# Peptides against a protein of PDB entry 6B4J: the designs that were tried, part 147

Target 1, 315 residues: chain A of PDB entry 6B4J
Amino acid sequence: DITMQWYQQLQDASMQCVLTFEGLTNSKDSQAKKIKMDLQKAATIPVSQISTIAGSKLKEIFDKIHSLLSGKPVQSGGRSVSVTLNPQGLDFVQYKLAEKFVKQGEEEVASHHEAAFPIAVVASGIWELHPRVGDLILAHLHKKCPYSVPFYPTFKEGMALEDYQRMLGYQVKDSKVEQQDNFLKRMSGMIRLYAAIIQLRWPYGNRQEIHPHGLNHGWRWLAQILNMEPLSDVTATLLFDFLEVCGNALMKQYQVQFWKMLILIKEDYFPRIEAITSSGQMGSFIRLKQFLEKCLQHKDIPVPKGFLTSSFWRS

## One batch from the design tools (peptide; made by RFdiffusion4, then SolubleMPNN)

Design b1_p21_8_s1 (from b1_p21_8, 10 letters changed)
Fold by OpenDDE base, seed 3:
Structure b1_p21_8_s1 (fold): chain B 315 residues (1-315), chain A 21 residues (1-21)
Amino acid sequence: as target 1 above (315 residues)
Amino acid sequence: RKEELEKIREEIKKELERLLQ
């Protein structure tokens, strides 16, 4: 299975990255601990500040992240911080930065869908300049949301139920599994962020270059989803989230092929989703249905709410 | 319509195979 091989390769790379900077993370030296904390803050705080809706502020955040990744000193917490402070500093920062982008998906975007776009455009721009960060974003995303690959983890003989639940993306605390609504909310946030990343380019970069993880991956995602049996509640929810965010971009890119796919979803895939949808799960199904019906009727997919405009970049 | 849907399905499968290679 090529998809699973890709998944595993990214996970292996992520694990290797962790091993590479374990000296920094496991150090008992007070100075090393200080450096670790400073680097962690320098990597993550700027990402959390993307909640600002001004284009100028977003550029400042981007420049700060890029400077940090480029080995330049940056101000963080009133201190000058650089990845050069430790031989493993760059690897650590790349890992933590990537992790933070995905966390913003599962937290900020989950609660505020429009936040996907400013976060995604920064992530995309950083990915373009720092490919390793992009690979690590995928690794973190895939681990937390296997549906972003997409694949559905399977229960294996001898597996503990809690481990299976975690593989599915559920949080399990004190032997209590996360509520389905919270789970879907987090998954939705991550899928929406991903759908935004694959379509956005940082406007101040070299836009002549190919997107490092562009709309072709969105097309792949849809193709893979449609080749899979639907999962109850999950498939309808995430398919809607994905199409709401990047459907307009996919429509523009793939045109006739895109509409053929929507017809297939409506007429062939919907019955399969419906067959596994319980009465208590009809909300997600109905939401997807009405969205696709509207799009097919109007022969258009609207630009998603929160999409960044020229006016945003002038602010 | 059934034939059309089958054609689309096959196209999607083919595209998936292409994208995964």
Scores: peptide ipSAE 0.260, ipTM 0.867, DockQ to the pose 0.632
Fold by OpenDDE base, seed 1:
Structure b1_p21_8_s1 (fold): chain B 315 residues (1-315), chain A 21 residues (1-21)
Amino acid sequence: as target 1 above (315 residues)
Amino acid sequence: RKEELEKIREEIKKELERLLQ
């Protein structure tokens, strides 16, 4: 399966990256530990500062991240920090930066859906300039949210239940599995972030270049989802999240083909979702139903709330 | 309507195959 091969290739690349900077992460040397912490903060703090407040602030954050990845010194925690402070510094920073983008999907976007757009536009712009960061974003995303690939992890013989739950994307702490609502909230955040990344480009870059991971991947995602058996609660939830964020962009890009897909979802795939939906899980199903009905009735998909406008970039 | 849906389904399958290549 080509999709699973792609998944595995990205995971392998991510694992190789971790091995490359293992010397930095496992060092007991006080100086190495200090460098590690400084690099980690320099990579992650700017991402946490991303907000919907002003385009100018977003540009400053982008420039800082790009400078760090380019080997230039940046100010972090009152100190000058550079990836050149350690031979493994660049690999470490790329990995931690990518991880942090996905964490913002998992945490910030999960709680505030509109936050997807400023995070995504920075991620997309950084990906354009630093392809390795993009691959690592995908690797982190796919590991935490296999539904972003998409594939559904299967239970293997001899596997511990907790390990299977983790593969599905659940957090398991002290032998307690995460509640379904919290799980779906985190998955939703990551899917929404992904849906935003594939449609957004950094406005101050070279717009003539092809998006490194564009809407064609969104179209692929939808096609793959429809070719899979639905999962209770999960499929209805994430399909809604995806379409709410990137449905307008997909409509504009694929036009008639998009509407054919939407009709197929409503008329053919929906009954399959309904058949596996329990009475206690009807919320996500109803939400998706209402969304599809409105879109088909109006022959339009609204621009998502929080979409970045020209006025944002002038602020 | 059923025939139309079958046609759409086949088109989507072909598109999926194309996208996976």
Scores: peptide ipSAE 0.239, ipTM 0.858, DockQ to the pose 0.592
Fold by OpenDDE base, seed 4:
Structure b1_p21_8_s1 (fold): chain B 315 residues (1-315), chain A 21 residues (1-21)
Amino acid sequence: as target 1 above (315 residues)
Amino acid sequence: RKEELEKIREEIKKELERLLQ
């Protein structure tokens, strides 16, 4: 399976990255610990500062992240920080930065869907300049949300139930599994972030270059989802999230083919979702239904709330 | 109707494969 091979390659690359900076992370030396903490803050704080307020502020954040990844010193916590402070500093920062982007999907976007766009445009722009960060974003995303690949983890003989639940993306703490609503909320945030990344380009980059992970991956995702049996509650939720965020972009890019796909979803795939939907899961089902019906009726997919406009970049 | 939908599915699959190349 080509999809699973791709998944595994990204996970392997991520694991190799962790091994590369293990010396920095496991060091007992006081100076190394200080450097680690400074680098971690320098990598993650700018991402947490991403907001929908002003394009100028977003540019400053982007420039700071890019400078850090380029080996230039940046100010963090009142101190000058550089990846050159440790031989493993760059690998560590790339990993932590990628992790933080996915975490913002999991937390911030999950709670505030409009936050997907400013986070995604920075992530896309950084990915364009630093492909390794992009691969690590995918690795983190795929691990936390296998539905972003997409694939459904399988229960293997001898596997503990808790481990299987974790593979499915659930948080398990003290033998207590995460509530379904919280799980779906986190998965939704990550899918929305991904759907935003594949359609957005950093406006101050070289626009002549091909998007490092563009809308063709949106088609891939949809094709793969539709070729899979639906999963109860999950498929309806995430399919809606994906289409709400990138449906307009897909419509513009693929036109007639997109509408054929949408008809297939409504007429063929949606009944399969219905067949596995319980009475307690009708919320996600109804939401997807209403979205599909509205889009097909109007022959239009609305621009998602929070989509960045030209006015945002002038602020 | 089932056969028609299957035909559409195959058409879309083929088209998506083409677009991904």
Scores: peptide ipSAE 0.244, ipTM 0.863, DockQ to the pose 0.526
Fold by OpenDDE base, seed 2:
Structure b1_p21_8_s1 (fold): chain B 315 residues (1-315), chain A 21 residues (1-21)
Amino acid sequence: as target 1 above (315 residues)
Amino acid sequence: RKEELEKIREEIKKELERLLQ
């Protein structure tokens, strides 16, 4: 299966990256530990500072991340930090940066859906300039949210139930599995971030270049989802999240083909979702239904709340 | 309508196959 091969390749690359900077991460030397912590902070703090407040601030954050990845010294925690401080510094920073972008999907976007757009536009712009960061973003995203691939992990003989639950994306702590609502919230955040990344371009880059992971991947994702049996609660939730965030962009790009797909979802896929939806799970199903019915009735998909406008970039 | 939906399914399937190549 080509999709699973792609998934595995990204996971292997991510694992190889971890092995590459193992010397830095496992060092007992005090200076190496200091460098590691400084690099980790330099990679992650700017991402956490991303907000919807001002485009100028977002540009500053982008420039700082790009400078760090380019081997330039940056100020972090009152100190000058550079990836050149250690031979493994660049690999480590790329990995931690990518991890942090996905964590912002999992945490910030999960709680504040509008945060997807400023995070995504920075991620997209960094990905354009630093393809390895993009691959690592996908690797982290796919591991935490297999539904972003999409695929449904299968239980293997001899597997512990907790390990299977983790493969499905659940957090398991002290033999307690995460509540379904929290699980779906985190998955939603990551899917929304992904849906935003594939449609956004950094406005201060060379926009004539092809998006490194553009809307064609959104179309692929939808096609793959529709070619799969729905999963209870998960499919309805994430399909809504995805369409709410990137449906307008997909509509503009694919036009008639996009509307054909929405008709297929409404008339062919909905019954399959409904058949596996319990009475207690109808909320996500109803939300998706209402969204699709409204879009089909109006022959339009609204621009998502939080979408970055020209006025944002002038602030 | 049924035939139309079948056509759409086939189109999406074909597109998926194209995108996976």
Scores: peptide ipSAE 0.242, ipTM 0.859, DockQ to the pose 0.658

Design b1_p21_8_s2 (from b1_p21_8, 9 letters changed)
Fold by OpenDDE base, seed 5:
Structure b1_p21_8_s2 (fold): chain B 315 residues (1-315), chain A 21 residues (1-21)
Amino acid sequence: as target 1 above (315 residues)
Amino acid sequence: KKKELEEIRKEIEEQLKKLLE
């Protein structure tokens, strides 16, 4: 399976990255610990500051992250911080930065869907300049949300149930599995972030270059989802999330092909979703139904709420 | 309609194959 091979390669690269900076993470030296914490803060705080308030602020955040990744000193917590403070500093920062982007999908976007766009445009821009960060974003994203690949993890002989639940993307704490609603909320946030990343370009970058992970991956995702058996509640939820965020962009890019896909979803795939939907899961089902019907009726997919406009970049 | 859906499905499958190569 080519998809699984690609997924495994990403995970292997991520694991190798962790091993590379193990000396920094495991150091008992007081100075090394200080450097680690400073680097971690420098990598993650700017991402947490991303908001929909002003384009100028977003540019400042981008520039700060890019400067840090470029080996330049940045101000963080009143201190000058640089990845050059430790030989493993760059690898550590790249890993933690990528992890933080995905975490913002899992937490911030999950609660505030509009937050997907400013986070995604920064992530896309950084990815363009720092491909390793992009690969690590994918590694973190796909590990936390296998449905973003997409694939459905399978239970293997000898596997603990808790490990299987974690592979499915559930949080398991003290032998208690996460509630389904919270699980779906987190998965939704990550899918929405991904759907935003694949369509957005940093406006101050070199637009002549090809998007490092563009809409073709969105088309692939849809095609692969349709080639899989639907999962109860999960498929209806995430398919809606994906289409709401990037459906307009896919429509513009693929035109007639997109509409053929949408018809196939409505006429062929949707009944299969219906067949596995229980009465308690009708909410996600109805939402997807109404979205598909509206889009097909109007022959249009609306621009998603929170999409960054020219006025945002002038603020 | 059924024939049309089959054609669409075939087209999507072919595209998927290309995307996976």
Scores: peptide ipSAE 0.195, ipTM 0.833, DockQ to the pose 0.654
Fold by OpenDDE base, seed 2:
Structure b1_p21_8_s2 (fold): chain B 315 residues (1-315), chain A 21 residues (1-21)
Amino acid sequence: as target 1 above (315 residues)
Amino acid sequence: KKKELEEIRKEIEEQLKKLLE
């Protein structure tokens, strides 16, 4: 399966990346430990500072991240930090940066859906300039949210239930599995972030270049989802999240084909989702149904709440 | 309607193949 091959390649690359900076992470040297911590903070703090407040602030954050990845010294925690402080510094920073972007999807976007857009536009811009960061973003995203690939992990013979639950994306702590609502919330955040990344371009970059992971991947994702049997509660939830965030962009890009796809979802896929939806899970299904019915009725997909406007970039 | 849906499915499948190439 080509999709699974792609998934595995990204996971392998991510794993290899971890191995490449193992010397830095496992060092007992006090200076190396300090460098590691400084680099980790330099990579992650700017991402956590991303907000919907002002475009100028977002540009500053972007410039700082780009400078760090370019081997330039940046100020972090009152210190000058550079990836050149250690031979493995760049690999480490790229990995931690990518991890942090996905974590912001998992946490910040999960709680505040509008946060997807400023995070995504920075991620997209960084990805354009630093393709390895993009691959690592995908690797982290796919690992935490297999539905972003998409695929549904299968239970293998001899597998522990907890391990299977983790493969599905659940957090398991102290033999307690995460509540379904929290699980779906985190998955939603990551899918929304992904849906935002594939449609956004950093406005201060070279827009003549092709998006490194653009809307064609959104179309691929939808096509793949529709070719899969739906998963209870998950499919309806994430399909809604995805379409709410990038449906307008997909509509503009694919036009008639997009509407054909929506008709296919309504007429063919909904019954399949409904068949596996319990009475207690009808909320996600109904939300998706209502969204699609409204869109089909109005022949329009609304611009998502939080979408970055020209006025944002002037602030 | 069934024929139309089948055509749409085929089109999506073909597009998916192209995207995966």
Scores: peptide ipSAE 0.185, ipTM 0.825, DockQ to the pose 0.678
Fold by OpenDDE base, seed 3:
Structure b1_p21_8_s2 (fold): chain B 315 residues (1-315), chain A 21 residues (1-21)
Amino acid sequence: as target 1 above (315 residues)
Amino acid sequence: KKKELEEIRKEIEEQLKKLLE
């Protein structure tokens, strides 16, 4: 399966990246530890500062991240920090930056859906300039949210239950599995971030270039999801999240083809979701139903709340 | 409709394969 091969390749690349900077991460040298911490902060703090407040501030954050990745010194924590401080600094920063983007999906977007857009536009812009960061974003995303690939992990012989639960994306701490609502919330955040990334371009970049991971991947995701058996609660939740965030963009891009897909979802796939939905899981199901019905009735998908407008960029 | 979806899937898979090359 080419999708699984892609998944594995990204995971392998991510693992290889970790091995590459192992010297930095495992060093007991005080200076190396200091550099590591400074680089980690320099990579992650700007991402955490991303907000919906002003486009100008977002640009400053982007420029800082780009500068760091370009080998230029940046100010972080009152110190000048550069990836050149250690031979493994760039790899480390790229990895940590990518990890942080996904974590913002998992945490910030999960709690504040509108945050997907400013985070995504920065991620997209950085990805365009630094493809390795993009690959690492996917690797982190896929690992935490296999549904973003998409695939549904299967239990294998000899596998521990906890490991299987982790493969499914659940957090397991002290032999306690994460509650379903928290799990879905995190997955939703990551899917929403992904759906935003694939449709957004950094406005100050070269827009003539092809999006490094554009709407065609969104179309792929939908097609793949629809060709899979639905998973209870998960599929309805994430399908809604995805369509709410990027449905408008897909509609504009694929037009009639998109509507055919949406009809297919409503008429063919939705009943399959219903068949596996328990009475206790009707919330996600109903939400998806209402969304689909509204969109089909109006022949329109609304622009998602939080979508960045020209006025945002003038602020 | 399922056939149409399958066709779309196959088309996209081929595109994906090319992207991975």
Scores: peptide ipSAE 0.122, ipTM 0.784, DockQ to the pose 0.262; fails the geometry check
Fold by OpenDDE base, seed 1:
Structure b1_p21_8_s2 (fold): chain B 315 residues (1-315), chain A 21 residues (1-21)
Amino acid sequence: as target 1 above (315 residues)
Amino acid sequence: KKKELEEIRKEIEEQLKKLLE
């Protein structure tokens, strides 16, 4: 399976990255520990500061992240921090930055869906300038949310149940598995972030270039999902999340083909979802149903709430 | 990597075509 090969390559690259900066992460030297912490903060704090407040603030955050990745010193925690402070600094920062973007999907977007757009536009812009960060974003995203690939992890003989649950994306702490609602919220956040990334371009970059991971990947995702058996509750939830965030963009890009896809979803795939939906899972099912019916009736998919407008960038 | 992604895209597009036929 070519998709699984691609997934494995991403995971291998991510693992190799971790090995590359192992010296920094495992160092017992006080100076190395200080550098590590400073670099980690410099990489992650700006991402946590991303908000829907003002475009000018978003630009400042972007510039700071880009400067850090470019080997320039940045101010963090009252100190000057640079990836040049350690030979493994750049790899470490790229990894932690990518991890943080995905974590914002998992946490911030999960709780506040509109947050997907400002986070995604920064991620997209950074990806354009720093392709390795993009690859690491995908690696982190796909590991935490295999449904973003998409694939459904399978139980293997001899596998511990907890390990299987983790592969599915569940958090397991003290032998307690995460509740389904919390799991779905986190998955939703990550899918929404992904759906936003693939459609957004940083407005201050060279937009003449092709998006490094654009809407064609969204089209691929939909096609792959439709080619898979639905998973109870998960498929209905994430399909809705994906279409709500990037459906408008896909409609504009693929036009007639998109509507054919949407009809296929409604007429062919939706009954398959219904067949596996229990009475306790009707919420996600009904939400998807209503969305599809509305879109087909109006022959339009609305621009998602929180989509960044020209007025945002002038603020 | 880019080539591999393109191959994936083409494969999925073919699958999509079959679904839409």
Scores: peptide ipSAE 0.052, ipTM 0.675, DockQ to the pose 0.082

